# Peptides against a protein of PDB entry 4PN1: the designs that were tried, part 118

Target 1, 261 residues: chain A of PDB entry 4PN1
Amino acid sequence: KIEMNFLNKPIVPDTTKVISNFLTHYLITEPVEHVEIEAKLGTLIDLETQNRFEFPVMNETILNPEFNLRTRFESDMTASEHKYLNEFLNQAFRDSQKPGRLPFAYKHTKQVDLFYETEDNSRDKIRVSKNQSDNQVLACVKKRRVADLFLYCPNDAFDIRISISDELPVSMPSGNQQPSLTRLKDRVGYVHQEIKIDLTKTTQNDPVYDTTERHELEVEFGNIADLRDRAQKAKDGMEAPLFRRVQLFMDNVRILRREHS

## One batch from the design tools (peptide; made by RFdiffusion4, then SolubleMPNN)

Design b1_p19_8_s2 (from b1_p19_8, 11 letters changed)
Fold by OpenDDE base, seed 3:
Structure b1_p19_8_s2 (fold): chain B 261 residues (1-261), chain A 19 residues (1-19)
Amino acid sequence: as target 1 above (261 residues)
Amino acid sequence: MSFPEEMLEKLKEKLAPVL
């Protein structure tokens, strides 16, 4: 007979505990009201070398936010990497429709985002999102990034930024106001077990730098109410439900950051 | 307490000797 360890029980990885604590802080301890929680694939850049960050570790490592590591995060990938991930996710979608599996949901969305300055000249802009096909308003929000947690992944194609954001619904800007910025978004969205995976191509016209394209992959918690309930239970001494949800989220992120052409 | 401080305190607790 084989057992998984001397207790014959699953254990929780330290990464799961650290991320769970991070989420619990902004869900329960200092709660963000309209919270969005997402992971982006990208690259940690060393500001001194302008190359990918190098640190004396051999695996996935959460960077301590108390230390200034003199890095920036680039949430972008090449068009070829993005295409490969799209094909990979399409295959995963097809395989999940087979008997005995939990199916993906799929949605393709084309939208335009219009950014407006606020009357108080606050740093946060108002974003109006519209469907490109019928010009229907999808959302009008003021988004503020609250916190970031960075994962350095030396063995994988991408590093990870987990972000906590506050998305406040706001009234539409005045009809006399012109947008300061316009972005076109082509988004392919996948949902599996309430974890959202989005591939987004963003096009922006810049008067100085011409038309620029960005290719992003995001993984998001699709059920914040459930996640907040799990975080509250964790604060009350029952951590297992939160750990299971964070483990699921991180396993999906780990699959995606390892895939490349 | 800020998140970084709270996280460090939790990590320190895990380094305590087992009884």
Scores: peptide ipSAE 0.000, ipTM 0.254, DockQ to the pose 0.202
Fold by OpenDDE base, seed 4:
Structure b1_p19_8_s2 (fold): chain B 261 residues (1-261), chain A 19 residues (1-19)
Amino acid sequence: as target 1 above (261 residues)
Amino acid sequence: MSFPEEMLEKLKEKLAPVL
């Protein structure tokens, strides 16, 4: 008989604890009402070198927010990387349909995002999302970024930004307002165990600059109510359910950031 | 569980624009 350790009990990785505490703050302690919690794959760029950040660590590391590391995060990848990840997820989808597995759900969406300035000159823009085929309004929101947590991943193709956002539903802009920015989004979404994985191709028409294309991969908690319940239990001294959910989320992120051609 | 408030404020200072 083999035991997992000398106590024969699971050990929670420190990464899981740190992320769980971060999430608990914005779910319970200072609760964000319309919270979105996502991880994006991208690159930590050193502002001094304009290259990928080089930190003296050998593995996945949560960056301490108390230190100004003079970095920016670029949530983009090449078209080839994005295509590879799409093929990888398509295969994972197919494999999950087999007997004895939990199946992925799949959704393909094409939408137009229109951004409007607010009357109060707030930094936050109103985003109107419409279906690209019939121009039906899907959502009208004001999204505010609340907090970021960065993971430097020296052994993987991508670094990670975990973001807390507030997506406030708002009324449609007045009919006389023109959008300041228009984006076309082609999104392929996969859902497994209420974790959402989205591959998004975004095309932006800039009146000054030529059409800019971006390729993004995001991983999101699909059941915020359940996550909030788990965070509350953790605050009350029962941490295991939250740790398990965060571990699942992070394992999915780790799979994706390690996958490359 | 809690996250240090000072750390949270520093995280907020590093926010990038939302897409």
Scores: peptide ipSAE 0.000, ipTM 0.260, DockQ to the pose 0.085
Fold by OpenDDE base, seed 2:
Structure b1_p19_8_s2 (fold): chain B 261 residues (1-261), chain A 19 residues (1-19)
Amino acid sequence: as target 1 above (261 residues)
Amino acid sequence: MSFPEEMLEKLKEKLAPVL
């Protein structure tokens, strides 16, 4: 008989604990009402060198948010990387349809995001999302970035930003208001065990820099109510359900950031 | 407390030495 360790009990990795505590804070302690929780693949860039930041570590490391590291996070990737990840996820989708597997769900969406200034001149803009095909309103929200947690991943193609956002539903802007910014989004979404994986091509017209295209991959918790319940249980001393969910989320992120051409 | 402070304190408590 083999035992997993000298206690014969599961041990929780520090990464899982730290992320779980981060989530618990914004789910329970200082609760965000309309919370969105996502991880984006990208690159931690040193502001001084404009190159990828170099930390004296050899593996996945959560950066301490108390320190100003003079970095920025770029959530963009090359068109080639994005295409490769799309092909990879398409294969994963196909493989998951086989007997004995839990299947992916798939959705392709094309939307237009219109950004409007608020009457109070708030820094947060109102975003109206519409379907490109029929101009149907999908959402009208004021999105606020609440917090970020950064993971430096020296052995992988990408670093990770985990973000907490508040997506407050708001009334539609008045018919007389013009959008200050317009974005076209082409998004392919994969859902597995209520974890959402989105590949997004964003086209933005800039009067100065012409049309820019961004390629992003994000992993999102698809069931916030369940996650909040798990976080509450964790706050009450039962951490295992939250740890399991965070571990699943992070394993999906780890698969994606390791995958490259 | 901010999240970082709360998180670090919680982690420190869990790592408190017994020996």
Scores: peptide ipSAE 0.000, ipTM 0.223, DockQ to the pose 0.203
Fold by OpenDDE base, seed 5:
Structure b1_p19_8_s2 (fold): chain B 261 residues (1-261), chain A 19 residues (1-19)
Amino acid sequence: as target 1 above (261 residues)
Amino acid sequence: MSFPEEMLEKLKEKLAPVL
């Protein structure tokens, strides 16, 4: 018989532990009330060279935020990459409908996002999202980014940003208020085992650069209540359920970032 | 394992709107 190691037990990678601890902080220790947790595919850019960041490592590496690496993250990809990922996910969806598999759910949403200034002139804009077909309000929120964790992935087409955000539900802006920005979103969403994978094409008007189009892929934890329960258990000394959930999330991210490699 | 407090504070970004 072959055993996985000399203990014949699973071992947890340090990446999983670090991410789990990061999530536990914002789920339990300093809890964000309306937390959103997502990973975006993109590129770490070196601010000095304006090229992809280069670091002397040969595999997936969580960047230490204590160091100023002079980088920015660009959450965008080419139209061809986006199309390929869409086709890949469509095939994965079809394959998951077979007997003995756990099925994907699929949703296609076309929405308009309207951004409004707040009455108090706060830096936080109100986002009203509406369905393009029937103008039904999908959400009205103030979204704030709380924290980011960056993964440099030298062997893959994309680097990763894991973000903690707070989505505060707010009342609709007054009927006399005009939006400061309008954004069209064409989103195809896949859900597998409560992990959400969204491909989004965004079109917006830029006063300087005219109409801009962006292509984004995000992976999100679809069940925050379950994740918070797992994080609480981890803090209480039972880490395995959290580690398994984070591992599942990261494996999905790893699949997606490797498709062009 | 605990996430170091100093690192946690550094991971906190200035709260800004995410559009």
Scores: peptide ipSAE 0.000, ipTM 0.218, DockQ to the pose 0.055

Design b1_p19_8_s3 (from b1_p19_8, 11 letters changed)
Fold by OpenDDE base, seed 5:
Structure b1_p19_8_s3 (fold): chain B 261 residues (1-261), chain A 19 residues (1-19)
Amino acid sequence: as target 1 above (261 residues)
Amino acid sequence: SSFPKEMLEKLKEKLKPVL
């Protein structure tokens, strides 16, 4: 018989603790009301070299947000990488339908996002999302980015940005208002144990660069109420439920970022 | 900062990071 360690008990990685504390802050301490919590796959770019950021570490590393490392994050991948991940997730979906497994849910959505300027000329635009097939309104929100946490992943194809956002529901823009930007989204969504994995192809018209296409993969906490409950329990001294949920989330992210590595 | 300084200091104390 093999044991996990000399205590025969699970050990919580520092990464899990740091992320858990980050989430607890924006869930409980300074609570974001309409919080969205997602991880995006992408690349940390060094602004000086315009190449992928290089840091003297050999594994997954959370970057300290107090330091200006002169980086930007590009949340994009190639069409071939995106296709491969889609095929990979399709296989994972099929395998999860077998007896003894927890099944994936699957959804394919084609939507149009219309962006409108606010009357107060705030930095945050109103986003109206509509279904392309029937033009039904899916959402009307003002999204504010609250915080980011970056993970440098030197051994993997992608780095990670974990983002906290506030998606405030707002009234529809006036019928006389024209959108400042239109974006088409083709989204394939997978849900497993209330963690959402979305592959999105985004097409937008740029007046300078013509039509641009982006390929994104995001992983999102699908049950914020449960996560907030776990974070509250953690603040009250019972950390294990939060750590387990964050570990599950990060393991899914780690699986995805290692594909093609 | 995308993460409050006070929280980072608490983490430094708990995790004893090298940075």
Scores: peptide ipSAE 0.045, ipTM 0.655, DockQ to the pose 0.312
Fold by OpenDDE base, seed 2:
Structure b1_p19_8_s3 (fold): chain B 261 residues (1-261), chain A 19 residues (1-19)
Amino acid sequence: as target 1 above (261 residues)
Amino acid sequence: SSFPKEMLEKLKEKLKPVL
């Protein structure tokens, strides 16, 4: 018989603990009402060099948010990387349909996002999302970024930003208002065990700048109610359910960030 | 919010080894 360790008990990685505490804060302690929790694949860029930042570490490391590291996070990837990840996820989808596996769900969505200025000239714009095929309104929200947690991943193709956002439902803008920005989104979504994995191609037309295309990969918690319940239990001293869910989330992120063309 | 500092300090306390 083989044991896990000298206590024969599971050990929770520090990464899991830190992320769990981060989530618990914005789920329970200072609760965000309409919370979105996602990880984006991208690159931590050194503002001085405009290259990927180099930290004196050899593995996945959560950056201390108390430090101003003079970095920015770029959530973009190349079209070839995005295509590779799409093919990878398509294969994972196919493999998950086999007997004895838990299947992926798949959805392809083409969406248009219309951004409107608010009457109070607040920094947060109103986003109206419509289905591109029939112009059906999917959502009308003000999205506020609440917090970020950055993971530097020196051995992988991508660094990670975990973000907490508040998506406040709001009334539709007046019919007399024109959008300040229009964005087309082509999103391929994969869901496995209530973890959402989205590949998004975003096209933005700027009247001043040429049409820009962005390629993003996002991993999102698909069941916020369950996550909030787990976070509450963690706050009450039972951390294991939250740790297990965060571990699952991070394992999916780790798989994806290791894949590259 | 004092969250990042508080969270990190709490984590440090939890991670202190017992000698």
Scores: peptide ipSAE 0.062, ipTM 0.685, DockQ to the pose 0.179
Fold by OpenDDE base, seed 4:
Structure b1_p19_8_s3 (fold): chain B 261 residues (1-261), chain A 19 residues (1-19)
Amino acid sequence: as target 1 above (261 residues)
Amino acid sequence: SSFPKEMLEKLKEKLKPVL
């Protein structure tokens, strides 16, 4: 008989605990009502060197949010990397259709995001998302970034930003308002075990970005209600369900961030 | 958000010497 350790019990990686606590905070302790929780692949850039940040660690490391490391996160990749990931996910999709596997779901969406200024000139703009094919309104929200957790991943192609956002549903802007920004999105979405993986090509005129075209990969918790339930159970002393879900999420992220063209 | 502060406070408590 082989035991997994001297307690013969599963051990929870510290990364899983930290992320679980992070999520629990914004799900339960200081709850975000219309929460979106996603991980984006990208690069931590050192503001001094404009190169990828170098930290004296040799593996995946959650950065302490209280420290100003003089970094920015670029949630972007090259077109080649994005294409490679698309091909990789397409293969994963195909493989998951085989007997004995849990299948991916697949969706391709082309949408336009229209951003509008708020009446109070708030930093948070109203985003109206429409389907490009039929102009159906997909969402009208005021999105606020609540918190970020950064993972420096020196051995992988990408670093990770886990973001908590509040997507407050709001009324459509008045017909007389013009959008301040228009964003075109070509999104390929994969869903496996309620974890959403989106590859997005975004075209926009954004003063913050040097390029008008961005290539993003995001991994999102597709079942917030379940996640919130798990987080509540964790607060009540039963942490295992939350840890398992976070572990699943992070393993998917870890697979993706290792892929490179 | 109180998360970073809360997290740090918890960490500080854990880092206290144990006799």
Scores: peptide ipSAE 0.070, ipTM 0.529, DockQ to the pose 0.222
Fold by OpenDDE base, seed 3:
Structure b1_p19_8_s3 (fold): chain B 261 residues (1-261), chain A 19 residues (1-19)
Amino acid sequence: as target 1 above (261 residues)
Amino acid sequence: SSFPKEMLEKLKEKLKPVL
């Protein structure tokens, strides 16, 4: 007979515990009302070298937010990497439709995002999202970045930023107001077990710079109410449901950051 | 809040060896 360890029980990695505590803080302790929780694939850049950050570790490492490591995060990838990930996810979608599996849901959306200045000249802009096909309003929100947690991943193609954001629904801007910025988004979305995976191609016209194209991959918690319930239970002493959900989320992120052409 | 410090200290205590 083979057992997984001397207790014959699953063990929770410290990475899962750290991320779970981070989420619990912004879900329960200092709760964000309209919370969005996502991980972006990208690159930690060393501000001194302008190259990928180098740290004396050999595996996935959560960076301590208390230390200024003199880095920036670039949430972008090449068109080739983005295409490869799209093909990979399409295959994963097809395989999940087979008997005995839990299926992916799939959605392809094309939208335009219009950014407006606020009347109070606040740092946060109003974003109006419209469907490109029928010009219907999909959302009107004021988004605020609340907190970030960075993972340095020396063995993989990408580093990770986990972000907590507040997406406040707001009224439409005045009809006389012109947008300060316009972005076109082509988004392919996959959902598996209420974890959202989005591949987004963003096109932006800059008056100073030529048209810029950005390629992003995001992983998001699709059921915030369930996650908040799990976080509350964790705060009350039952941590296992939250740990399981965070482990699922992180395993999906780990799969994606390892894939490259 | 002192969230990062509090979180890290709590984690350190939970991970402290007994032997």
Scores: peptide ipSAE 0.058, ipTM 0.676, DockQ to the pose 0.179

Design b1_p19_8_s4 (from b1_p19_8, 10 letters changed)
Fold by OpenDDE base, seed 1:
Structure b1_p19_8_s4 (fold): chain B 261 residues (1-261), chain A 19 residues (1-19)
Amino acid sequence: as target 1 above (261 residues)
Amino acid sequence: MSFPKEMLDELKEKLKPVL
């Protein structure tokens, strides 16, 4: 007979605990009402060298937010990397349709995001999202980023930023207001066990930089109500459900960040 | 975007080694 360890009980990695605590704060302690929780694949860049950040660690490491490491996070990847991940996810989708598996859901969306200045000249712009095909309004929100947690991943193709955002629904801008910025988004979305994986191509016209195309991959918690319930239970002393959900999320992130062309 | 001290303190307490 084999046991898991000398206690024969599951042990929770520190990474899971740290992330779980981080999420619990913004779900329960100082609750964000319209919370979005996502992980983006990208690169931690050292502001001094403009190269990928280097730290004396040998594996996935959550960076302590109390330390100013003079880094920025770039969520962009190459078109080749993005294509590879798309092909990888397509294969994973196909494999999940087989008997005995839990299937992926798939959705392809093309939208236009229109950004408007607010009346109060706040830093956060109003975003109106419309479907490209029929111009139907999909959302009108003011998105505020609340907090970030960075994972340095020296052995993988990508580093990770986990972000807490508040997506406040707001009224449509006045008909006389012109957008300050427009973006085209081509997004393919995969959902497995209420974890959303989105590949997004964003096209933006910039007067200075011409037409820029960005390639992003994001992983999102698709059921915030369930996650909040799990976080509440964790505050009440039952942490296992939250830990399991965070572990699932992170395992999906870990699979994706290891894939490269 | 700053981490509230309360969140960090709570985390430190949860991860505190027991002697």
Scores: peptide ipSAE 0.014, ipTM 0.376, DockQ to the pose 0.217
Fold by OpenDDE base, seed 3:
Order: sequence, then structure tokens, then C-alpha cells
Structure b1_p19_8_s4 (fold): chain B 261 residues (1-261), chain A 19 residues (1-19)
Amino acid sequence: as target 1 above (261 residues)
Amino acid sequence: MSFPKEMLDELKEKLKPVL
């Protein structure tokens, strides 16, 4: 007979505990009303060298936000890396349709995002998202970044930023306002067990810089109500449901950051 | 923005070795 360990019970990694407590703070302790919780793949850049930062660690590690590490996070990848990940996810989608598996859902969306200045000149712009095909309004929101948690991943192609955001629904800008910025988004979205995985190609026309393209991969918690319920239970002393959900989320992130051509 | 120092301190206490 084989057992997992001397207790014959699952053990929770400290990474899962740290992330779970981070999420619990912004779900329960100081709750964000219209919370979005996502992980982006990217690179931690050393501000002195402008290269990927080199920390004296040998595995995935959460950076302590109390320290100024003189880094920035770039949420971008090459077109070839993005294409490879798209092909990988397409194969994962196909394999999940087989008997005995839980299937992915798939959606392809092409949208235009129009950014407007607020009347109060706040830093947060109003974003109006429209479908490119029929110009239907998909959303009108004011997004505020609340908090970030960074993971340095020395053994993988990408580092990770986990972000807490507040997406406040707002009224449409007045008809006399011109957008300050326009972005085209081509997004392929995958959903598995209420975890969303999005590959996004963003095209932006800059008046000073030629057309810039960005290639992003994000992983998002698709059921915030369930996550908040789990976080409340964790605050009440039952942590296992939250830990299981965070572990699932992080395992999906870990799969994606390891894949490269 | 990052989560409060108090949350980090709580985590450090929870992760202390028992032995």
C-alpha cells in the first residue's frame, strides 16, 4: 500500500496559503465591490540593467511587497510565444472534449476599446468596449488597480503578476467627448472549471509611435461569488475549500508559464 | 499597491516551524 506521507493526507504549500490570504483580504477584510482577480504572464525587469531580474532563489517565489526591489513588470510576450500558447490551448481544448474529461468552453471576441477622460480628471479612464462586427456596447466601466502580488519564476519562461482590480460600471460618456485612446482587441477565451484563460492581441495606434502590438495571456477567476464564499469560510476557520480553488488556479498558471517553443 | 504589512506578519507567524 502506498501513502502520500506519514499522515496519509494532502499538504497545502505555503505559496497557496500566501495567495489565499492575499485574496481573502480584498474579498472579505477590505472588500472590493466589483472585484476582478487575474494573473498575467510577463517579465520582471531590473530597472538598473533593463534585463530580466535575477533573484538569489531557485524556484517560484512570491516577492515581499514591503521591499522596493527596483523592478517593473512587463505584461507582454513575443508573437511566436503567443502563437505557441494558442496552439497549446487549442490542443488542450480538443483533448478536454474526450469522454471522461471536463470540457473547455471557447469564445473568440473581436472588440474595440474606447478610453475617455473623466470629468473630474481622475487617473482612471472610462473604458467603453464595443463589438467590432456590429458596434454593440459590451461594457462601460471605470477600472481601478487595487493591489498586485508578484511571483518570480526562475525556471520558467515567464514571471507572474496577480492583480486585484475594481471594475465599476458607469454611464456612457457624453456624446460630445472624443476618446483619448482607441485599442483593438482580438481575444480568444478558454474556460475550464470556471477558470478563464485569455489570449489577447492588442493593437494601438499611437500618434507618436507607429502601430504597437501587444500579446498578453491572462488567467482569471471566473466565479467571484463562489470565491468570496470560500474566502468567508476560510475567515471562519474552514480553509480547505479556498486552498483547493487557489491551487487549481495556480496549477493552470504553472502549466502555461512552462510552455514555450 | 500591496496588501498591508499586518497580513504579512500574520502569515509569518502561521508559517513558523513547530519544532
Scores: peptide ipSAE 0.010, ipTM 0.395, DockQ to the pose 0.231
Fold by OpenDDE base, seed 4:
Structure b1_p19_8_s4 (fold): chain B 261 residues (1-261), chain A 19 residues (1-19)
Amino acid sequence: as target 1 above (261 residues)
Amino acid sequence: MSFPKEMLDELKEKLKPVL
């Protein structure tokens, strides 16, 4: 008979504990009402060198937010990287349709995002999302970034930003207001076990700058109610359900950030 | 980008019962 360790009990990685505590804070302790929790793939850039951040670690490392490391996060990737990830996820989708597997679901969305300034001169803009084909309003929200947790991943193609955001539903801007920014989004979303993986191609027309294209991949918790329930249980002393859910999320992130041609 | 819709449609077609 083989045992896991000398206690014969599962051990939770420290990364899982740290992330779980981070999430619990914004789910339970100081709860965000309309919370969005996502991980974006990208690159930590050292502001001094303008190159990828270098830290004397040999593996995935959560950066302590109490320290200013003078970095910025770039969520854009190359068209080639994005194409590779798209092909990879398409294959994963196909494989998941086989008997004995849990299938992916998918959604394809082409939308236009219109950004409006707020009357209160808040830094937060109102985003109106419309269907690109028929201009049907899909959403009108004011998104506020609440907190970030950065993972430096020296062995992988991408670093990770885990973000807590508040997406407040708001009324439509007045008909006399013009959008300050317009973005076209072509998004495909893959959902597996209520973890959402989105590939997004964004085209932005800048009146001053030429059309810019961005390629993003994000991983999101698709069931916030369940996650909040798990976080509450963790506060009550039963941590295992939360740890399992965070581990699942992070394993999906780890798969994606390691993929490259 | 390529999307799985066509792939799913093909799979569904293959899985149609014969009887």
Scores: peptide ipSAE 0.022, ipTM 0.458, DockQ to the pose 0.010
Fold by OpenDDE base, seed 5:
Structure b1_p19_8_s4 (fold): chain B 261 residues (1-261), chain A 19 residues (1-19)
Amino acid sequence: as target 1 above (261 residues)
Amino acid sequence: MSFPKEMLDELKEKLKPVL
């Protein structure tokens, strides 16, 4: 018989605790009303070298936001990496349909995002998302970035940005307004145990650089109400449900950031 | 990146003891 450790009980890594506390702050302490919580795969770039950031650590490390490390985060990957991840997730989808497994759900969407300036000229733009096939309005929101948490992952292909955003539903812009920016999105979405994994190909016209294409992978908490309930329980002294949910989320992120062609 | 001081202080305190 094998035991987990000398107590034969699970332990919680500090990474899970830090992320759980970060989420609890924006779920419970200073609650964001229409919260979106996602992790994006990308690269921490050193602003001085323009290369991937280097830090004297040998594993996944949450960067302390109190320090200005002079970095930027690029939420992009190559078309080849994106294709590989798509094939990987397709295989994971197929394997999950087997007896004794929890199945993935799959959705493919093509949408256009139209960005509009607000009447008050606020920093945040209104985004109208429409389905490309029938021009049906999918959403009209004003998205505000609230907070970011960065994970440096020296052993993996990607670093991670965990973001807290507020997606406020707003009224449609007036018919006389023209969009300041148009973005085409081709998105394949996978859902497993209410964790959403999206591969997105984005095409944008730039007047200076012509048409730009981006390839992004994001992992999102698909059930915010459940997550908020778990965070409240954690504040009330029962942390285990929150830690388990954050661990599940992070394990999915860890699987994906290690995959490369 | 926006972090309230209160949140950072709370994180530091929670990570001090091995629980």
Scores: peptide ipSAE 0.027, ipTM 0.524, DockQ to the pose 0.177

